# Peptides against a protein of PDB entry 6TME, part 85

Target 1, 324 residues: chain A of PDB entry 6TME
Amino acid sequence: NRLKRAYIALQAWKKAFYSDPFNTAANWVGPDVCSYKGVFCAPALDDPSVLVVAGIDLNHADIAGYLPPELGLLTDVALFHVNSNRFCGVIPKSLSKLTLMYEFDVSNNRFVGPFPTVALSWPSLKFLDIRYNDFEGKLPPEIFDKDLDAIFLNNNRFESTIPETIGKSTASVVTFAHNKFSGCIPKTIGQMKNLNEIVFIGNNLSGCLPNEIGSLNNVTVFDASSNGFVGSLPSTLSGLANVEQMDFSYNKFTGFVTDNICKLPKLSNFTFSYNFFNGEAQSCVPGSSQEKQFDDTSNCLQNRPNQKSAKECLPVVSRPVDCS
Target 2, 324 residues: chain A of PDB entry 6TME as posed
Amino acid sequence: NRLKRAYIALQAWKKAFYSDPFNTAANWVGPDVCSYKGVFCAPALDDPSVLVVAGIDLNHADIFGYLPPELGLLTDVALFHVNSNRFCGVIPKSLSKLTLMYEFDVSNNRFVGPFPTVALSWPSLKFLDIRYNDFEGKLPPEIFDKDLDAIFLNNNRFESTIPETIGKSTASVVTFAHNKFSGCIPKTIGQMKNLNEIVFIGNNLSGCLPNEIGSLNNVTVFDASSNGFVGSLPSTLSGLANVEQMDFSYNKFTGFVTDNICKLPKLSNFTFSYNFFNGEAQSCVPGSSQEKQFDDTSNCLQNRPNQKSAKECLPVVSRPVDCS

## One batch from the design tools (peptide; aimed at target 1 A78 Y102)

Design b2_p30_7_s1 (made by RFdiffusion4, then SolubleMPNN; its pose is not in this set)
Fold by OpenDDE base, seed 5:
Structure b2_p30_7_s1 (fold): chain B 324 residues (1-324), chain A 30 residues (1-30)
Amino acid sequence: as target 1 above (324 residues)
Amino acid sequence: SEAEKKRKEEFEKWIEELKEKIKKRKEEEA
């Protein structure tokens, strides 16, 4: 009996709660699991005459506890939303039994350990949100082999390089922000055919930006701020025909910011502050356009306000990194 | 295959119905 298994799982989970401030699980009593707050039933895909637990939504419940292995008994769950709680520990590997998993949102919790590789076992997964946790270690390359629509990894403790497999991703949104990723952005990034938004904010990424970024024709948001990138901006960035928000601030970029970048047709905000740029086109100057906003603060630009001192600029500008 | 396409469509429909159910209940509880 599927509902009996669900009852066992949900009672085990209730027992694993340390605190339930809103009494969310107060009605989690008796065999009628479909009446439980935050538990949603639907007719089974294989037998419409049978009800199964198909969804969990405990978003914003502020529950403290952990995920017990008995949750693996919820084999019909396709939507698992436990956003904004205080769950701790690791994601149980027993969740591999949830073969219908479609959306997995455990964001804004206190989960720890390595990347939850159980997510790789779900054949139908489209949405993965593990942001605002304490996950650590390497990102498995296989994550980008999945047919995901969205991947949220930001605000964790992930380290190592961005996998070369990123080019295989079909995701429209990918966030790496506020981790400990290092190394270069892979050249394969240009192969991300469905990419709309990508965020690298606040990592330890370095090296030159790959020319292949210019192949991302559908990108509307590109944020690489607060890293260690060097060299000039690729001339191929003129290919970003749909970019609206672009941020390269707080890096070590040098060279000249060109008209071809600042005149991008959909560009609304372009921030390149806190770098070592030594020149900019007139079209890049803040206030030059009413429809576009620019920030050139704290560079090595002549005759512009709020720039770095010559003492700070000379050591970097005199030794430009060759990205060719 | 056509069978795989049909199964995928049925699954996606099932997911959308489930999402609507969740949305409706959350609105009622708010």
Scores: peptide ipSAE 0.638, ipTM 0.948, DockQ to the pose 0.904
OpenDDE base, seeds 1, 2, 3, 4: peptide ipSAE 0.628, 0.612, 0.608, 0.631; ipTM 0.946, 0.946, 0.945, 0.947

Design b2_p30_7_s3 (made by RFdiffusion4, then SolubleMPNN; its pose is not in this set)
Fold by OpenDDE base, seed 1:
Structure b2_p30_7_s3 (fold): chain B 324 residues (1-324), chain A 30 residues (1-30)
Amino acid sequence: as target 1 above (324 residues)
Amino acid sequence: SSAEKKKKEEFEKWIKELKERIEKELEEEK
């Protein structure tokens, strides 16, 4: 019965293909769905004597098409990897029936519409990759209430603010890069106890960086480049004991870049170029360390090369934003 | 609960085995 449902689903999906350049679905013929290329069967979790479709991997198949609602019949699928295709349309709500969903990777496709709220219905989801699509609108706050290990949202069309619920996230990696997020980074960010990597690159984020960023003791990558952040860097950034890569470039930061930031013990790369910093500690100067790389280009620093003109600096530096 | 923990462990094991199977089959298809 389960394999018959899978057959119906997979045949419906094959019919939804507009192009299959590698003939991936060429062998998708007949009732033996477990022999289908990119379809993986396993003993059912609830009954080891029953064989079920448990995984789909169509990564890098360059398939053009859409996801038909009949995919909701694949109720035993826990791994769904269809990245690097040309699938379009929306993620079907019928996928809510896939209650074992553990990893959902639809990255590098042409999906559109709002955030796929069906992902919120999966109780066991650990990995969500929807990057490099055309998803739009608000990010639902509930995404961060889920026990996810990784959340990849980058290179979409998401708008609005980052939810305050971000502090509840158990994810080690979260990417917001190359969207249209706006507003401030929530102060609750400091509560992300498992965070290793967070990327905000290329959004419309603004305001002061919250002091609570300094509570991210396990973060190795912190990239907030290409936004509209203002004010001074929080002194609490000295708490980033494990940060290796830090990028604040292409913002509107002001003030002094301090020793306590540049001397972070694991720091390998710190880029703070294309801001309005008016001073830096000697430890922040490019070439001051053999172990660390710094970029201070295009700031308001005295006696440094490749800085902004006084005409560009004065209007901003003379009106510092107080983040206190 | 102990029962919930056991179910979680069984599920994680099942996932691990599935991943290993997929990886093996994908390598064989190359």
Scores: peptide ipSAE 0.569, ipTM 0.928, DockQ to the pose 0.943
OpenDDE base, seeds 2, 3, 4, 5: peptide ipSAE 0.543, 0.552, 0.541, 0.555; ipTM 0.925, 0.928, 0.925, 0.929

Design b2_p30_7_s4 (made by RFdiffusion4, then SolubleMPNN; its pose is not in this set)
Fold by OpenDDE base, seed 5:
Structure b2_p30_7_s4 (fold): chain B 324 residues (1-324), chain A 30 residues (1-30)
Amino acid sequence: as target 1 above (324 residues)
Amino acid sequence: SAAKKEAEKKFEEWIKKLKEKIKERKEKEK
């Protein structure tokens, strides 16, 4: 009996709660699991006459506890939303039995350990949100081989390089922000055919930006701020026909910011502050357009306010990194 | 295969209905 297995799983989970400030699990009593708060039943896919637990939604419940291995008995769960709680520990390997998993949201918790590789075992996964946790170590390259629509990794403790497999991703949104990723952005990034938004904020990324970024025709948001990028901006960025928000601030970029970038047709905000740019086109000057906002603060620009001193600029500008 | 596409469509419809059910219950609890 599938509901009996679900009962065992849910009772084990209730026992794993340390604190339930909103009494969310107060009605988690008896065999009628479909009446439990945050538990959702549906007719089974394989047999419409059988009722199964198909979804969990405990978002914003502020529950403290852990995920017990008995959750692997919830074999019909496709939606697992438990964000904004205080769950700790690791994601159980037993969740590999949840072969219908479609959306997995454990964001805003206190999970630890390596990347939850159990997520790689789910053949139908479309949405992965593990942001605002304490996950650490390497990102497995296989994550980008999956047919995901969205991947949220931001605000964790991930290290290592961005996998070259990123170009295989079908995701429209990918966030790497506020981790410890290092190395260069892979050239394969230009192959991300469905990409709309990508965020690299606040990592240890370095090197030159790959020219292949200019192939991202559907990108509306590109944020690479607060890293260690060097060299000039690729001329191929003129190919970003749909970019609305672009941020390169807080890096070590040099060279000239061109008209071809600042005149992008959909560009609304372009921030390139806190770099070492030594020139900009007139179209890049803040206040030059009513439709576009620019920030050129703290560069090496002549005749502009709030720039770096000659002492700060000269050592960097005189030794530009060749990205060729 | 045609069978695979049909199964995928059925699954997506099932997910859609489930999402609607979750939304409706959450709105009632507010």
Scores: peptide ipSAE 0.633, ipTM 0.948, DockQ to the pose 0.916
OpenDDE base, seeds 1, 2, 3, 4: peptide ipSAE 0.620, 0.619, 0.580, 0.617; ipTM 0.945, 0.947, 0.941, 0.945

Design b2_p30_8 (made by RFdiffusion4)
Pose (drawn by RFdiffusion4):
Structure b2_p30_8 (pose): chain A 324 residues (1-324), chain P 30 residues (1-30)
Amino acid sequence: as target 2 above (324 residues)
Amino acid sequence: SAAAIAEAMARWPASLLEKWKEVEAAYNAS
């Protein structure tokens, strides 16, 4: 009995609810699971006459609990939204039985430990949001082999390198911000198809920017701020024909910022503050344009306000890194 | 029954229903 399996799974889950501030599971009684708050039923994909539990949405319920293995019984679920709860522990391996999983959002919870690799077992997975948890350790490179449209990893404790496989991703959005990733951005980044937005804010990345970034001609947001990148901006960045937001602030970049970048057509907000740039094109000057917003604070630029001292600048400015 | 299914569908928020229609389309394309 199909809905009985859903009943057992939801009752096993309620048992694990230690605190439910909004009494969200108050009506989770009896066998009519489709009437349970946050449970969403629909016709079966292969038979419109059969009723199935197809979605779970408890966004913002602030429930403290954990996900028991019995949730593996919800075999028809394709939508799982639990943003802003207090669900703790790990994602049960039994969730690999949810073979229709399409969008999985466990953002802003209390999950911990290694990357939830059960997500790699879902053949229809398109949206994966694990941001704002305590996931840690290495990132499974095979994640970029799945045909994910969106990958949200920001604000965890992930470490080590960006996988060389990133160029295989078909994602339109990828966030790595606020982890402890290290090393270089892979040269394969230029092979990412469909990429519109990529956010690296606040990691421990270094090395020079790969010239292959310039192949991302559909990117609208490229934010590499608060890392440790060195070298000059690659001249290939003129290929970012669609970039609207570009932020390289808080790095160790040196050299010139040219109009090859500052005059990009759709570029409206270009922040390159807190680096070691010793020259900039006139068109790159903040306050100079009514359409474009620039920020050059704390660089090594003559005749500009709030620059680094000459004392701090000369050692770094006179020793540029050979990107080789 | 058809009536029970219609009632169950009426509980869907519009944004969640839109996502479900994407799942249906992806299933049919397979």

Design b2_p30_8_s1 (made by RFdiffusion4, then SolubleMPNN; from b2_p30_8, 15 letters changed)
Fold by OpenDDE base, seed 5:
Structure b2_p30_8_s1 (fold): chain B 324 residues (1-324), chain A 30 residues (1-30)
Amino acid sequence: as target 1 above (324 residues)
Amino acid sequence: SAAEIAAALSRLPPELAEKLEEVRRAHAAK
């Protein structure tokens, strides 16, 4: 019964392939779906004597096609890995029937449309990777209400603001990089108690950095480069006891880069180039430490190489943004 | 059958086998 439904689903999917350059689905013939390449069976959780399709792994198959609605018949699938293909279209709403979904990886494809809200319907989802696609529109706030370990959203077309609900997330890794997000980073970010890595690279984010970033005690990677952030770096950044990689480059920051930031105990790389900083502590100077690497290029620093001209600096430095 | 189940499980890559076991444990805990 379950395998029969799986057969219908998989045959519908095979028909939805436009190109299969590695002949991955060449053996997708006949009712024995458990022998299909990239299809993995396991004993059903409710009946160990029955085999069900529990996993799909078509990673790196370079398959062109789309996901047909019949995939909703794969109700026992807990692992769905189809990254590095050329699948297009939208994620079918029928996947809401896959209530055992634990890891969903559709990264590096050609999916379009809004955020796949069907992912919000999976009660046991722990891993969500939709990066390197063409998803667009706003990020639903409910994504951060889920008990996810990792959230990969980078390299899409998402726009609008980052939801305030981000503080509810239990994820250790979150990537927003290379989208079209705008507005400020929510102050609730400091409530992300399990956060290790967060990346905002290459968006349209603006405003002042919230002081609450300093509450991220477990963060090892913080990258906010290539945005429109303004004002001074929060003094509370001295609280990032475990940060190793920190990047604020290519923004519009002003003010002084302090010892308290540059002397963070685990800091290995700190890049604050291509801003409008007008001063830095001696501990922030590139070459001042053998253990830490700094980049202060293209700021408004005195007596440092490769800085902006006075003409470029004066209009910005003379009108500092007050973040208080 | 037990033989069919064993055969199916043996086809899993080690990484996926471990992950599948993790998933099974997670679902059993709920």
Scores: peptide ipSAE 0.257, ipTM 0.794, DockQ to the pose 0.913
OpenDDE base, seeds 1, 2, 3, 4: peptide ipSAE 0.166, 0.167, 0.145, 0.177; ipTM 0.767, 0.765, 0.767, 0.786; seed 1 fails the geometry check

Design b2_p30_8_s2 (made by RFdiffusion4, then SolubleMPNN; from b2_p30_8, 14 letters changed)
Fold by OpenDDE base, seed 1:
Formats: C-alpha cells, sequence, structure tokens
Structure b2_p30_8_s2 (fold): chain B 324 residues (1-324), chain A 30 residues (1-30)
C-alpha cells in the first residue's frame, strides 16, 4: 500500500542522514509514518478514503545527509520543503515518480550537479526553489515553459546564457542572482506578462539592456546590479509604470540618466552608482525628492560628489557603446 | 478511518495546510 511504500522511503532517508542535530528523525520509528515529525498525511487526491504522505517539511533541521533514490516511493507528495539543511549530492531522478509535486524547496543545502531536470517532469509544479546550493552548468530552456509562480535560482554555480525562453515564463518572481550567467539579457524578457520581481545581481551578464524591458508593466523590482552591462539605459524604461526598486549599480553603463526614468510614478529607490554615466537629470539627483531615494555615487557626473576621476572616465565616456 | 484522517490533518502547520488546499484546488480544476 501507499503508506508502506512511504515507510520504506522514509526509513531509507533516515539511514541516509549523517547528522541530525535536532533529533528530527528520532520518532521515525515504526509503520505509522503519519506521526513522523516533518511528515504530513492527507486524504489522497484520487481517493479521499485513503491516507497518504502528502507533505514533507524538514525546513531548518540542519540535517546532514543525502536524498536516496527510495524517495521516489513517496508518490503522493505534493509539498517537499527541506530548506536550510546540509543535504548533499544530487537530486534523485527517481523523484520523477512524484507526479503531484506542487512546491519543491531544497534551498540552502549543499546539492551539486547540473540543474535537476527531474523538476521539469512534474506537470503540476508551481514553486521551485533551488537557491543557495552548488548547482552548475546550463539552465535548461524548458524551465521557463513551466507554469511556475516563482523560480529561485540565485546563489548557485549556473553558467552560460539566460535562455531566450524566459519570455514564455508566467512566473511573478525570478532570481538569477549570484551565479555565473553570461551574455545578454534576452530581448524576449519583455514578454514575461506576469513578472513582478526579477533579480540579476552578481553575474557576468553583459551587452546592452534590451529595450523590451520597458514592456514589463507589472514589474516592481528590477535589479541588474553587479554585472558587465554597457551602453545607455533604454529610453523605454519610462514604461515601467509600477517599478519601485531599480538597481543598475556596478556596471559599465554610460550616457545620460533621463528625467523620464527618475520620475517613474512608483519609483522608490533607484541606484545607478558605480557606472560611467556622464549626466543625469535634476530629478535623478540624490535629495531631489522626498519620496524617492537615488544613488549616483562613482559615476562620471560633473559637479557631483564622490565621482570617478577624469582618468578613469575619459577612456570609457569618450567611446560610448551604440545599443541601437 | 475518519478519525485517523482527522488526526493526521490536525498535525499540519497552518501555512503548509493552506498550500495543500491549493494543491487540492489545482487538482480539482484539471
Amino acid sequence: as target 1 above (324 residues)
Amino acid sequence: SAAEIAAALSRWPPDLAAKYEEVRAAHAAK
């Protein structure tokens, strides 16, 4: 039966624990898996008279170990939350059998290997959090074909370019921060119709920002700081009617920061420090507004404090990148 | 049994329980 399979899986998992500082699995004894700490049972979706393991929550348990393939026997699990542990190894491919997976949170662990493609096999997945791990390699384009609400990829070792399929994503929140992504932001980004927050912080992204960013009407947070972006800020950014937090700091941007950007109606914080901007509208000057916060530090602005030297600025400002 | 189901459901943290209701709703909508 289903609970028997769950018992086998959970006992295998317990054996895969190297350390359990809080004795989370101390009561993982006997066939009554529904009483196990962190294990939650509910009526099966296909049969309300049958009790099944539907959720796992081992968040913040500081457990060291790995995920054994026997976890594939937990076929009724829809919620898998094991963040803030010390699990290592790879995500077992056997988890493909968990066809009801709805939320998968393995964040803040020590997982390694390529992107866990098993996540792509879950037809009902809505939430994917794999941040703060050691996943590496390319991001599969298919991830953005999934009907996900949120995609957390930050603080990993992902490389290569961001897939152009990003425009197909229906996610409201996507984080790429603190990886090794390179190349340009795809122009298809403007097609992300449900996007509220997107974070590119601390990658190796480069090139010009695509004009299509201005089509992100629902975006409230846009952070592209700590990359290698060049050129001027797209004039189409004036279309970000709902942006509240915007950060372009620590890049190689040039040109003029326009009034149309700094006067965005919902803008609360706009940081464009540590670039090579050679001009800014009065509305962009820090202190010019009571409602908005600006940071123009370490640019090539005239008559502003804490700017780069002429020696640093001239070689870059004199050779502006044409993004047209 | 109904009692066993009730006992199992009573163990759910509120936040997790709410998420599972979303699961149930999503499944029913298919």
Scores: peptide ipSAE 0.668, ipTM 0.967, DockQ to the pose 0.976
OpenDDE base, seeds 2, 3, 4, 5: peptide ipSAE 0.453, 0.567, 0.453, 0.460; ipTM 0.798, 0.916, 0.797, 0.798

Design b2_p30_8_s3 (made by RFdiffusion4, then SolubleMPNN; from b2_p30_8, 16 letters changed)
Fold by OpenDDE base, seed 1:
Structure b2_p30_8_s3 (fold): chain B 324 residues (1-324), chain A 30 residues (1-30)
Amino acid sequence: as target 1 above (324 residues)
Amino acid sequence: SAEKIEEALSRWPPELREKYEKVVEAHRAK
């Protein structure tokens, strides 16, 4: 019965292919779905004597097509990996029936529409990768209420603010890069207890960095480059005991880059170029350390090469944003 | 049949199988 439903789903999907350059679905013939290329069967979690379709892996198949609603019949699928294809359209709401969904990777496709809210319906979801698509609109705050390990949102068309619920996230990796997010980073960010990597690159984020960033003791990668952040770097950044890669480049930061930041114990790369910093500690100077790499290019630093002109600096530096 | 199950499982690439093992473990923990 379950495999019959899977057969119906997979045949519907095959019909939804516009192009299959590698003939991935060439063997998708007949009732033996467990032999289908990219289809993986396992004993059902509720009955070990029953074989079910538990995984789909069509990664890098360059398939053009869409996801038909019949995919909702794949009720035993826990792993759904279809990255690096040319699937278009929206994620079917019928996928809400896939209650065992654990990893959902639709990255590097041509999906459109709002955030796939069907992902919120999956109680066991741990991995969500929707990067490199054309998803748009606001991010639902409920995404961060889920017990996810990783959330990849980068390279989409998401807009609006980052939800305050971000602090509830248990994810170790979260990417917001290359979207249209705006507003401030929520102060609740400091509550992300499992965060290792967070990337904000290339958004429309603004305001001051929240002091609470300094509470991210386990973060190894913090990239906030290519935004509209203002003010000084929070002194609390000295609390980033495990940060290895830090990038604040291409913002509107001002003030002094302190020793407490540049002497972070695990810091390997710190890029703060293309801002309006008017001073830096000696420990922040490129070449000052053999173990650390710094980039202070295009700031308002005195006696440093490749800095902005006084004409560019004065209007900004003379009007520092008070983040207190 | 047990044979069909073994055959099906043998088709899993190692990386994907490892991920599915986590699924199984998570399910058992509930």
Scores: peptide ipSAE 0.712, ipTM 0.970, DockQ to the pose 0.970
OpenDDE base, seeds 2, 3, 4, 5: peptide ipSAE 0.690, 0.686, 0.705, 0.695; ipTM 0.969, 0.968, 0.970, 0.970

Design b2_p30_8_s4 (made by RFdiffusion4, then SolubleMPNN; from b2_p30_8, 17 letters changed)
Fold by OpenDDE base, seed 2:
Structure b2_p30_8_s4 (fold): chain B 324 residues (1-324), chain A 30 residues (1-30)
Amino acid sequence: as target 1 above (324 residues)
Amino acid sequence: SAAEIEKALSRLPPELAAKLEEVRKAHAAK
């Protein structure tokens, strides 16, 4: 009996709670699991006459505890939303039995260990949110082979390089922000044909930006701020026909910020502050447009306010990185 | 029972019900 298995799983989970400040699991008593707060039943996909546990929503419950292996008995769960809790430990490998998993949100918890590779075992997964945890180590390349609509990885402890498989991703939104990713952005990034938003903020990324970024025709948000990028901005960025928000601040970029970038048709905000740019087109000057906002603060620009000193600029500007 | 199913479905938030329908459609498309 599927509901009996669900009862075993949910009672094991209740026992794994250390704190339930809102008494969310207070009614988790008896065999009627479909009446449990945050537990949602639906007709089974294989038999509409059979009721199964199809969803869990414990968002914002502030529950402290862990995920016990018995959760693998919830084989009919397609929606698992447990964000904004205090769950700790690792994601159980037994969740590989949840073959209907469609949305998995464990964001804003205290999960640790490597990337939860069990997420790669779910054939129908479309949404993955693991942000605001303590996941560590390398990102598995296989994550981008999944047919995901969104990938939220930000605010973790991920290290190593961004996999070259990123170009295979069909995701519209990908966040890498506030991790420890290093190396270059892969040239394959230009193959992300469905990409709308990508965020690299606050990593250890370096090297030149790949020219292939200019192939991201659907991107509306591109944020590469707070990294170690060098060289000039790719001239191919003129191809970003739909970009609205662009941020390159807090890097080591050099060269000239060109007119063809600042005149992008949908550009509303372009921040390139805290770099070593030595020139900008008139169209890039803050206040030059009523429709566009620019920030050129703390560069090596002549005749602009709030720039770096010549002493700070000369060592960098005199040694431009050739990205060709 | 049909009555139990109806009771369970009536408790679903509209947003979750919609997502479950998406899952159903995705499964049927395979």
Scores: peptide ipSAE 0.219, ipTM 0.783, DockQ to the pose 0.967
OpenDDE base, seeds 1, 3, 4, 5: peptide ipSAE 0.191, 0.180, 0.038, 0.217; ipTM 0.799, 0.762, 0.662, 0.811

